# Designs tried in a protein design run: peptides against a protein of PDB entry 6NYY. Part 35

Target 1, 212 residues: chain A of PDB entry 6NYY
Amino acid sequence: KHFEQAIERVIGGLEKKTQVLQPEEKKTVAYHEAGHAVAGWYLEHADPLLKVSIIPRGKGLGYAQYLPKEQYLYTKEQLLDRMCMTLGGRVSEEIFFGRITTGAQDDLRKVTQSAYAQIVQFGMNEKVGQISFDLPRQGDMVLEKPYSEATARLIDDEVRILINDAYKRTVALLTEKKADVEKVALLLLEKEVLDKNDMVELLGPRPFAEKS
Target 2, 212 residues: chain A of PDB entry 6NYY as posed
Amino acid sequence: KHFEQAIERVIGGLEKKTQVLQPEEKKTVAYHQAGHAVAGWYLEHADPLLKVSIIPRGKGLGYAQYLPKEQYLYTKEQLLDRMCMTLGGRVSEEIFFGRITTGAQDDLRKVTQSAYAQIVQFGMNEKVGQISFDLPRQGDMVLEKPYSEATARLIDDEVRILINDAYKRTVALLTEKKADVEKVALLLLEKEVLDKNDMVELLGPRPFAEKS

## One batch from the design tools (peptide; aimed at target 1 G60 G62 D106)

Design b2_p20_3_s4 (made by RFdiffusion4, then SolubleMPNN; from b2_p20_3, 10 letters changed)
Fold by OpenDDE base, seed 2:
Structure b2_p20_3_s4 (fold): chain B 212 residues (1-212), chain A 20 residues (1-20)
Amino acid sequence: as target 1 above (212 residues)
Amino acid sequence: KNILETIEELKIKSTTITPP
């Protein structure tokens, strides 16, 4: 217990016991995190879930912890599943509440960054082609883009398409698994923290073998 | 991997707190 708490503090920051969430906000967080958890559970290339919590910590109202595999090479399919898992919270909110919150800001940032990287760094888009450009780092002088404005527009369009495809995939998945998302969310509201074993009890074994 | 290395490798997805 103490060791796990120490790990949680390192990972999630200090428990902000002072942040009293309204019951409706806590419910939103529970379903948001359940969306991440369930998406990760049923996506082949998602990282294994270790823990999911709706206890506010540091910069987050809730979190899902995943153990990434040591992986140096990523396929397009793997990156897509990661995007879907990252969108799981937003999608869950939409499915269950018919509304979206600001809670997905960091998730959307990550998805956006991944999509741009796939298209302009990894050459994973057929329309844009086998190109690799460095994305401007935060604070770098925006050097002249090594491509035309037409190419820039194409990139932006293809990024949107990729994100939308990931979103739709996530909607389809979490709609299919809607009952599972609800089970996880409800249990989160009761226990506030779930581990992998709790998920197995709720959902059964993860359908994908963890490449140990 | 030592526990510290495992901790550093953990990915966290979180519901973002909207800054006031």
Scores: peptide ipSAE 0.162, ipTM 0.685, DockQ to the pose 0.193
OpenDDE base, seeds 1, 3, 4, 5: peptide ipSAE 0.129, 0.152, 0.163, 0.150; ipTM 0.675, 0.678, 0.682, 0.682; seeds 4, 5 fail the geometry check

Design b2_p20_4 (made by RFdiffusion4)
Pose (drawn by RFdiffusion4):
Structure b2_p20_4 (pose): chain A 212 residues (1-212), chain P 20 residues (1-20)
Amino acid sequence: as target 2 above (212 residues)
Amino acid sequence: SMTAEPDPEEFEELSALIEP
């Protein structure tokens, strides 16, 4: 047990128990984190889940703890299911509320950087072609693009097609599983954390083979 | 995770890419 609290502390950050939220804020954060939980539960190539919390941890209001699959060859489907898990947060607080918040900002940075990487860096697109470029990092102040402007126009169109296909795939997921999202978040308001075991108590066994 | 300290200007740029 003392080891599992260390794995979480290094990955997650400091866990602020006293930084309370308003009752209308905890209701939002729970529906946000349940989106990450349920969409990560029903998708095939998404990571196995360890723990979902609504307690503020580091630069964040909620926290999700995943077990990333150690694999060296990501396919096109294995990256969409990672994107459809990440976009699940905004989708759940949009189905239930209609209002969208600024809490999905770091969820959208990961989607954006995982879309440029498929199109620009890998060869995962038809319109851009099988062309690889050295994509700048966050600490790399980009001087000029290694391609034209009409190509940049072609890239940012395809990123919009890619994320809005990941968005619609997740809206079609958390409406079919709308009641299961509400089951998860109502326990998150009661018990501020959920292990894997009490998600099996809610949702039954996960319907995919998972290696632990 | 849900962000505790969001930047509104950057969020608007990112959110404009998505068709809700």

Design b2_p20_4_s1 (made by RFdiffusion4, then SolubleMPNN; from b2_p20_4, 9 letters changed)
Fold by OpenDDE base, seed 5:
Structure b2_p20_4_s1 (fold): chain B 212 residues (1-212), chain A 20 residues (1-20)
Amino acid sequence: as target 1 above (212 residues)
Amino acid sequence: MTTSEPDVEEFEKLSSLLDV
C-alpha cells in the first residue's frame, strides 16, 4: 500500500481529485490509455503492463504503469516495439474518433527522442551509418553540429521514416486488435483503474512469456 | 495522456534551437 502509493506519486504525481473531465474527454482518455495498454500487451518487446488508469494525477489525465525490466542493452527491435507502445494512445484516438488531440504530446516527445537517439547515438540506421554524437542536453551551449547540413537533413529524413514506420506498425496492430482496445476502454470507463489481472480476464494471458 | 499547457519556456527553448 504505502510503497505502491509512493511509486504512483513518482510516476503520476498526486491525484487531482478536483479535475472533473467532461464525459467526452474522459472517453478520449480511456481509449487513449487502452491503446497504450493493448499495444504493450501484443508487442513482444514492450514492458509488461502493471496498471492502467484514467484517474487524473498531476499533469496526467491518464497513465499506464509498466514493470521495467532491468535491462542495460536494447536491440533495434526492442526500441521499435517501445516506440509503437508509446504511439498506441495517438493511434487509438485516430482509429476510434477520426481525430487526434494534444494529449499525445509527451508520447510524441519520447518517440522523437528515441528515434534521434537510435540514429545519431546508437548507429542503428544504415544510411546515416555507424556514428555516435552526443545530443545537446538541456542547458548545453548549442555547439556547432559536428556534421554537415547535408548530414543533418539525412538524419531528419531518417528520423521521420523511423517514426512513420513505427506509427504504421502501431496502426496495423491496433486495427487488428480494435475489439480488444474497445473492451479495455469500456472497462476503464467503468472501473477507472485496471491491473494486470483485469487485462488477463479481458484479453487472455499475454501471448509472450514474461522473462522472469 | 497529459494536459497540454502551453509551456512558453519549452517553446522558447525549441524556437531558439530552430533559429540556430
Scores: peptide ipSAE 0.126, ipTM 0.633, DockQ to the pose 0.191
OpenDDE base, seeds 1, 2, 3, 4: peptide ipSAE 0.116, 0.122, 0.123, 0.113; ipTM 0.654, 0.646, 0.638, 0.657

Design b2_p20_4_s2 (made by RFdiffusion4, then SolubleMPNN; from b2_p20_4, 9 letters changed)
Fold by OpenDDE base, seed 5:
Structure b2_p20_4_s2 (fold): chain B 212 residues (1-212), chain A 20 residues (1-20)
Amino acid sequence: as target 1 above (212 residues)
Amino acid sequence: MTESEPDEEEFEKLYSLIDP
């Protein structure tokens, strides 16, 4: 209990017990977090789900926690699956409600950062090529780009393509698994917090062998 | 999922940087 609460505090912040969401907002949060959870469950290279919650903490209305692997090297395929998992909330909202909310802002920021890093830091895009530039740190005024405006446009186009491909992949996955997203969302509305065991009971064992 | 409100000032600042 105390140790779990300490970890939860580090990851999600302090529980906002006084924050009352409207029933429709709470439903939106449940389906959003279910989207993350189910995407992570069915993506091979996603981190294993540890916990999913719709209890507000800090600025979070809900969250999914994953057990990070001690990994220092990432493949393109691994980074793509991470992007898809991160898009799972937004995609779930689209599939179930036919609308999107501002609640995915942090997710979109992470996806955007990952896409730029893949293209301009890791040299993972064939059109842009084997380049590596330092991305501006948050708050650094980029006065001058180390590349031409034509290269900047190419980077922006390829970033958009990469994000859109990840989005489409996530839409396909969560559409296929729509019934599983619904099950997780409904159980979240009942229990407010699910762990890995709840997910196994609901969906069956994760289809990928846990690398022990 | 995080709480977020439109920040008009931040939006204007962002747009001013993109299209001065």
Scores: peptide ipSAE 0.125, ipTM 0.615, DockQ to the pose 0.206
OpenDDE base, seeds 1, 2, 3, 4: peptide ipSAE 0.026, 0.025, 0.026, 0.042; ipTM 0.587, 0.590, 0.570, 0.600; seed 3 fails the geometry check

Design b2_p20_4_s3 (made by RFdiffusion4, then SolubleMPNN; from b2_p20_4, 10 letters changed)
Fold by OpenDDE base, seed 1:
Structure b2_p20_4_s3 (fold): chain B 212 residues (1-212), chain A 20 residues (1-20)
Amino acid sequence: as target 1 above (212 residues)
Amino acid sequence: MYASEPDEEEFKKLYSLIDP
């Protein structure tokens, strides 16, 4: 209980009970978080869902909390599933509402950062090759890129391809699981917070064995 | 996470990478 609350505080910040969402906004948040939850449920290499909430906290109107694995090495496949899970909210909004909101900005940032890291830090792209360099941090003077403008363009193109592939994969998954996303979203609108047990009751057991 | 304080310009830029 205290440990979970501490983690929640770190991830979401303090609950902002004063932030009243309009019903339509709350619905959007519910479907967004349901998208994350369902994507994480059905992706083998996604972290297990611990909690999903549409109670505003800090800068977030909703969040999904996952149990991080004590894993230091990630495969390309694992990183892809994590990207798909992160895109789950945005994809859910598209599937259910046919519109996009600014709410997915943080998710898109994370996906973008992951894609760049895979290509330029981990050497996971065949076209770019086995290169590794540090991404400029915000506020670092744009030091001369250690690669040509042609390579920069190639990197940008391959990042786009990778993100698009993850997006398409997520669309396919959540389209297949559309009814499950809706079930989760509706239950979120009722309970505001769901845990793993709620998800099991709603969707059945997660199809992947939790690696203990 | 659903963000409450979006930077619209940054969002548009990031979105363009997913759906050009």
Scores: peptide ipSAE 0.212, ipTM 0.696, DockQ to the pose 0.821
OpenDDE base, seeds 2, 3, 4, 5: peptide ipSAE 0.204, 0.196, 0.202, 0.202; ipTM 0.680, 0.665, 0.673, 0.675

Design b2_p20_4_s4 (made by RFdiffusion4, then SolubleMPNN; from b2_p20_4, 9 letters changed)
Fold by OpenDDE base, seed 5:
Structure b2_p20_4_s4 (fold): chain B 212 residues (1-212), chain A 20 residues (1-20)
Amino acid sequence: as target 1 above (212 residues)
Amino acid sequence: MTASEPDVEEFEKLYSLIDP
């Protein structure tokens, strides 16, 4: 109880009882969060969903909480599935509304950071090769890039390819699971908060055994 | 999903860092 509330405060912030979302905005949030939840449910290497909420907290209009695995090593496949899960909200909006909103800004930032890290820190791109450079941290002086402008362009191109691949994969997944996204979104609009048990009732058991 | 306000200044700063 106290620990869960503390985690909820760190991730979601304080419930702002004062942010009354318009019904249309609340619907958009529900489908966005349902996209994250369903993508995470059907991606093998995604973290298991703990809770999904459309109750505004702090700056968040809705959130999905996942149980992070205590792992220190990530495969390329694991990082891709995490990117797809993170894109699930944006993709759900596109599939259901034919429009995109600003609500995915933080998701896109995370995806962008992950893609750059994979290519320039982890050496996971064959064209760029086995390189590892420290990405400038927020507030670090832009040190001169230790690589040529041509290499910078190659990195940018390969980042776009990686993100687009993750996006297309997420579109394919959530299009296949469109009915499941709708079930989750509709139940979110009714209950405002869903847990793992609600997801099991709606979708059945997660198809991937939780490696305990 | 987060509430976002269009911060044009922050965006210009970020872009100036990426494409000086």
Scores: peptide ipSAE 0.171, ipTM 0.640, DockQ to the pose 0.230
OpenDDE base, seeds 1, 2, 3, 4: peptide ipSAE 0.164, 0.169, 0.162, 0.157; ipTM 0.633, 0.634, 0.632, 0.639

Design b2_p20_5 (made by RFdiffusion4)
Pose (drawn by RFdiffusion4):
Structure b2_p20_5 (pose): chain A 212 residues (1-212), chain P 20 residues (1-20)
Amino acid sequence: as target 2 above (212 residues)
Amino acid sequence: EITQEEIEEAMEKDFDEHYS
């Protein structure tokens, strides 16, 4: 047990128990984190989940703890299911509320950087072609693009097509499983954390083979 | 749908709330 609190501390950050939220904020954060929990539960190539919390941890209001699959060859489908898990937070607080918040900002930085990487860096696109470029990092102040402007216009069109296909795939997921999202978040308001075992108590066994 | 203005705002600005 003392080891599992260390794995979480290094990955997650400091865990603020006293930084309380308003009752209308905890209702939002629980619906946001349930989106990450349920969409990560029903997708095939998404990571197996360890623990979902609504307690503020670091630069965040909620926290999700995943077990990333050690694999060296991501396919096209294995990256879409990682994107459809990440976008699941905004989708759940949009189905239930209608209002969208600024809390999905770091969820959208990962979607954006995982879309440029498929199109520009890998060869995962038809319109751009099988062309690889050295994509700049965050600490790399980009001087000039290694391609034209009409190509940059072609790339940012395809990123929009990619994310809004990941968006629609997740809206079609958390409406079919709309009642299971509400089951998860109402326990998150009661018990501020959920292990894997009490998600099996809610949702039954996960319907995919998972290696632990 | 996710718009381009939202992508640019999320990549270029800082917000007070993060649900991580």

Design b2_p20_5_s1 (made by RFdiffusion4, then SolubleMPNN; from b2_p20_5, 11 letters changed)
Fold by OpenDDE base, seed 1:
Structure b2_p20_5_s1 (fold): chain B 212 residues (1-212), chain A 20 residues (1-20)
Amino acid sequence: as target 1 above (212 residues)
Amino acid sequence: MITDEELERALTEEFDFNFS
């Protein structure tokens, strides 16, 4: 309990009870977070869900909290599932509302960063090849790219392909599990916070062994 | 899901991966 609360404070910050979401916004958040939660539930290599909340905290209007694994090495499959989990909110919004919010754009940013890292830092793309270089940081004057413009275009294309593949995978998953997303979203709207036990009651046990 | 304000802040701190 204390450990979970400490992690919640780090991830979510302090509850901002002063931020009153409009009902439609709250609904959007609920379905968004439900998308994350359900994606994480049914993706083998996603971290296990600990908590999902639509109570605004710090930077977030809602969040899904997962138990991080003490893992130093990630496979492409693991990174893909993490990308899909991150896209879960965006995909849920699309499935249920046919729209995207700015909250989903943050997830897309994270996914984009992951995709670039996989391709240019981890050498995980066959077309780009087994290359590794640091991504530029803010304030870095990159005078010359360590690769040609043709390679730059290739990288960009392969990033898009990877993200689109993750997106399609997430769409397929959450479409299949659409009823589950709705169950979670509706219960979120009622309880505002769900834990793992609530998810088990709604969806049954997570189909993957928890490597905790 | 983050607020618009926080997203804007985050985006302004991000570097363009296009290196240009």
Scores: peptide ipSAE 0.097, ipTM 0.690, DockQ to the pose 0.086
OpenDDE base, seeds 2, 3, 4, 5: peptide ipSAE 0.052, 0.012, 0.012, 0.094; ipTM 0.533, 0.482, 0.497, 0.701

Design b2_p20_5_s2 (made by RFdiffusion4, then SolubleMPNN; from b2_p20_5, 10 letters changed)
Fold by OpenDDE base, seed 1:
Structure b2_p20_5_s2 (fold): chain B 212 residues (1-212), chain A 20 residues (1-20)
Amino acid sequence: as target 1 above (212 residues)
Amino acid sequence: MITREELERALSEEFDFNYS
């Protein structure tokens, strides 16, 4: 409890009690967060869910919090599942509402960043190759890329491919688990905050072993 | 293009998904 509260304070900030969402907005948030939660629940390499909330806080209208692993090395599979989990909110909105909201902007940014890093930093793309380019430091002006324009285009293409693949994977997953997403969303609308136990009660035990 | 600092933060930070 204390650990969760500490994380909540750091990540979520103070609750914005004065910020009352319209019912439709709150519904959107609930399904968005449910998408994250369910994606994380059914992805083997996703981090364990700690908490999902649709109570507005300093950083957003809702959030799903996960316990990060003390991990220094990430596999391509882990990064992919992380991407899928990150896309879960956006995908949920697509599945249930057929629309895109601005709420997924940060998620898309994170996914884009991860995809880029996988390709140009970690050498995880066969077309680009076993390369690792140094990323610029904050404030550095990138005057010249360490690769050709052709390579730049290739990188851009492969980033899009990777993101699209993650998106498709997420769509497939959440479509399969659509009923679960809805269950979570509806329960969120009722309770506003769910923890791991709530998820277990609702969906059953997570099908993957969790590292404590 | 992302910065190294941004990447490091993304990898090290507590992973939360915020709806904004």
Scores: peptide ipSAE 0.121, ipTM 0.738, DockQ to the pose 0.160
OpenDDE base, seeds 2, 3, 4, 5: peptide ipSAE 0.029, 0.007, 0.036, 0.028; ipTM 0.633, 0.497, 0.647, 0.638; seeds 2, 3 fail the geometry check

Design b2_p20_5_s3 (made by RFdiffusion4, then SolubleMPNN; from b2_p20_5, 12 letters changed)
Fold by OpenDDE base, seed 2:
Structure b2_p20_5_s3 (fold): chain B 212 residues (1-212), chain A 20 residues (1-20)
Amino acid sequence: as target 1 above (212 residues)
Amino acid sequence: MITDEELEKALTEEFERNFS
């Protein structure tokens, strides 16, 4: 309990109990977080869900907490599933509401960063090839890119392709599991916080064995 | 899910970094 609370504080910050969301906003958050949760549940290489909450904390209106895998190496497949999980909120909003919100900004940032890293740091794109260079950190003087403008365009194109592929994969998944997303969202609206056990009760056991 | 307030803050900070 205390350890979980400490992790929650690190991830979500302090509960901002003062932010009363309008019912429609709370609904949006619930479906958004349900999207993350369900995507993570049914993606093989996603981290196991520990907790999902629609209680505003710090900068977030809701969050999904996952048990990080103790691994130092990530496969392309793992990174893709992580991207899909990260897109789960946005995709859920699209599926259920036919609209997108600003709430997915941090998710999109993470996905974008991951996509670029895969292509330009990890050499995971066949068209771009086995190249690796450091992405300029925010505030670093953009030194001359070690690659041509043509390569830059190629990178940008392949990043978009990768993100779009992840998005489409997530759409397919959450469309298939639409009823499950709905169940999770509705239960979130009732309980505000769900744990792994709630998810098991609602959806059944996660179809992928937790690699111990 | 991030708040719009935090988004605006982030955008402002980014703007300031780019034009500073």
Scores: peptide ipSAE 0.152, ipTM 0.708, DockQ to the pose 0.074
OpenDDE base, seeds 1, 3, 4, 5: peptide ipSAE 0.151, 0.133, 0.149, 0.141; ipTM 0.700, 0.686, 0.703, 0.698

Design b2_p20_5_s4 (made by RFdiffusion4, then SolubleMPNN; from b2_p20_5, 8 letters changed)
Fold by OpenDDE base, seed 2:
Structure b2_p20_5_s4 (fold): chain B 212 residues (1-212), chain A 20 residues (1-20)
Amino acid sequence: as target 1 above (212 residues)
Amino acid sequence: MITQEELEEALNKEFDVNFS
């Protein structure tokens, strides 16, 4: 318990117990987090779920935590599944509420950043080619791009394609697992915090072996 | 263009709902 709380504090900051969400907001958060959780549950290369919470922490109104893998190398497939997990919240909101909230802004940013990195840093796109450019540090003046404007446009197009593919994949998955998303969301509304065991009770064992 | 820090953030294993 103390160790989990310590990890939670390090990752999520202090719980803002004073921030009472409106019921509709809490519902939105629950379905959003359920989307992340369920997407991760049914994606082969997703990290194992550790905890899902709709208790506000720091700047977040809810979160899904996954077990950190001591992994230094990521495959394209792993990165795609991570993108899908990241999109899970937004996709869930779309499926259940037919709307997109600002809660997905950071998720979209993360997805965009991941897609960009895959294409320009890791050379994971066939059209762009096996290229690798160093990413600038935050605050560094990027004076010149190491590629042409034509390449820049190509990169932008391929980033969009990759994100759209991840989005479509996530939509397909969460549509198929819509009932599971709802189960998780409803239980979140009741318990506010779910762990892996709760997920197993709701959804059954994760269909993929956990690489512990 | 993204930064290395942004990439590291993108690799974060926590998925937050941020409204701010």
Scores: peptide ipSAE 0.023, ipTM 0.648, DockQ to the pose 0.142
OpenDDE base, seeds 1, 3, 4, 5: peptide ipSAE 0.017, 0.017, 0.020, 0.025; ipTM 0.554, 0.561, 0.630, 0.625; seeds 3, 5 fail the geometry check

Design b2_p20_6 (made by RFdiffusion4)
Pose (drawn by RFdiffusion4):
Structure b2_p20_6 (pose): chain A 212 residues (1-212), chain P 20 residues (1-20)
Amino acid sequence: as target 2 above (212 residues)
Amino acid sequence: DAFEWLKEVLEQPLVMTPPP
């Protein structure tokens, strides 16, 4: 047990128990984190989940703890299910509320950087072609693009097609599983954390083979 | 290097950010 609190502390950050939220904020954060939990539960190539919390941990209001699959060859489908898991947060607080918040900002930086990487750096696109470029990092102040402007126009169009196909795939997921999202978040308001076991108590066994 | 970078981005924790 003392080891599992260390794995979480290094990955997650400091866990602020006293930084309370308003009752209308905890209702939002729970629906946000349930989106991550339920979409990560029903997708095939998404990571196995360990723990979902609504307690503020580091630069965040909620926290999700995943077990990333050690694999060296991501396919096209294995990256879409990661994206559809990350976008699940905004989708759940949009189905239930209608209002969208600024809490999904770091959820959208991951989606954006995992779209440029498929199109520009890997060869996962038809329109751009099988062309690889050295994509700048965050600490790399980009001087000029290694390709034309019409190509940059072609890339940012395809990223919009890619994320809005990941968005619609997840809206079609958390409406079919709309009641299961509500089951998860109502326990998150009661019990501020959920292990894997009490998600099996809610949702039954996960319907995919998972190696632990 | 490109794969390791993408792997690192995907392994980042999922959080809801506070309002500014």

Design b2_p20_6_s1 (made by RFdiffusion4, then SolubleMPNN; from b2_p20_6, 8 letters changed)
Fold by OpenDDE base, seed 1:
Structure b2_p20_6_s1 (fold): chain B 212 residues (1-212), chain A 20 residues (1-20)
Amino acid sequence: as target 1 above (212 residues)
Amino acid sequence: SSLEWLQEVLSQPAVYLPPP
């Protein structure tokens, strides 16, 4: 129930059986979601895959849902793995199609937000330093930044570096696991929905012990 | 808190979106 409710809240509705994607579009979505699934499978600090679907639902053409751990402290390494998982769809598109689509916009937003938070809220960047500033929320008056324009440029540069590092890490991973991404994508095209058990059957057990 | 916001973002499903 909590799972379906989360999907409904984020995606905004039930499965749209009437929304028929073109075969090439459906293929793109399948490989995109397979990228997320495989990245999450082989990244130690990624959340376990709960469900991946290429059935259009609400505003989405496909989705991957993970079971978040109740965790109150995140390391830089954990956040990096989560960034890589989030980039998995975009990276899969690049690897398999040599082109990227607009479909990854939500992923890129999340990655961008995470990168900025790491640098300006959590002090996780050595160049920017041990600083913590609140990021402007949507609708807040653009208050004067509590730092100089030079610092703003540094932050922007370091955000790009962090995202690029995550991207490269994801490319390396999914290139190594390219055959697994293909297997997952093909199975998605067949079943349209996969769960953890399908992934275990297809790829074997996840190489990381589920910290209960 | 920044942590609560992060947790919220991280707990959301990855969604492939159509063009706007």
Scores: peptide ipSAE 0.304, ipTM 0.799, DockQ to the pose 0.756
OpenDDE base, seeds 2, 3, 4, 5: peptide ipSAE 0.299, 0.268, 0.289, 0.287; ipTM 0.800, 0.789, 0.794, 0.798

Design b2_p20_6_s2 (made by RFdiffusion4, then SolubleMPNN; from b2_p20_6, 10 letters changed)
Fold by OpenDDE base, seed 4:
Structure b2_p20_6_s2 (fold): chain B 212 residues (1-212), chain A 20 residues (1-20)
Amino acid sequence: as target 1 above (212 residues)
Amino acid sequence: DSLKYLEEVLRQPSRFLPPP
C-alpha cells in the first residue's frame, strides 16, 4: 500500500480528495479511462494495463497506467497500437457522449508527437519517404526546417492521415467492444480504481500472450 | 536520442486533464 501510493504520487501527483467532480464530469472521466483500458486490452502491441483510476491526482482527473516493457525497437504496427490506445479515451467520449472534451489534451499531444516522429524521424511514411530529421524537443526552438515548405505541407498532411487512421481504428475497436467499455466505466464509477485483476474478471484474460 | 524521448513520452500514464 505505501509503496504503491508512493509510485502513484510520483506518477499522478498527490491525490486531491478535495476536488469534487460533478457527477457528469466523473462519468466522462470514467468512460474516458475505460476507453484507454479497453483499447489497451484488445490491442496486441499496447502495453498491458496496470491501473486505471478516476481519483483526481495532481493535475489529472483520472489516469491509466500501463506496465511498459523494456523495448528498444518499435515497429510501425507497435506504434500504431500505442497511438490507438492513447486515443482510446477521446474515442470513448465520442462513442458514449457524442461530444469531446478537453480531457484528451495530453493524449493528443502524445499522439501528435508519435505521429511526427514516425514520419520525420523513423521514415515510416511512404509519401514522405526514407528521411530522418531531428524534431525539436519540448521547449527547443524550432530552428530552420531542413526541408522545403512543400515537404512541410506533405508532412503535416501525412501526420493528420496517420492520426486519423489510428482514430478510425480505435473507433472500430471500441465500437466492437462498446459493452466492455461500459462495463469498465461502470465499475470505475463504483470502485474508482481498477487493476489488471479487475479487468480479467470483467473481460476475461487478455487475448494476447504476455511476452515474458 | 529521439527514440528515447519518444519512449519516455509513450511510457507516461495517460492523464485526463482539466481545462487550463
Scores: peptide ipSAE 0.303, ipTM 0.834, DockQ to the pose 0.853
OpenDDE base, seeds 1, 2, 3, 5: peptide ipSAE 0.098, 0.301, 0.296, 0.292; ipTM 0.568, 0.830, 0.828, 0.829; seed 1 fails the geometry check

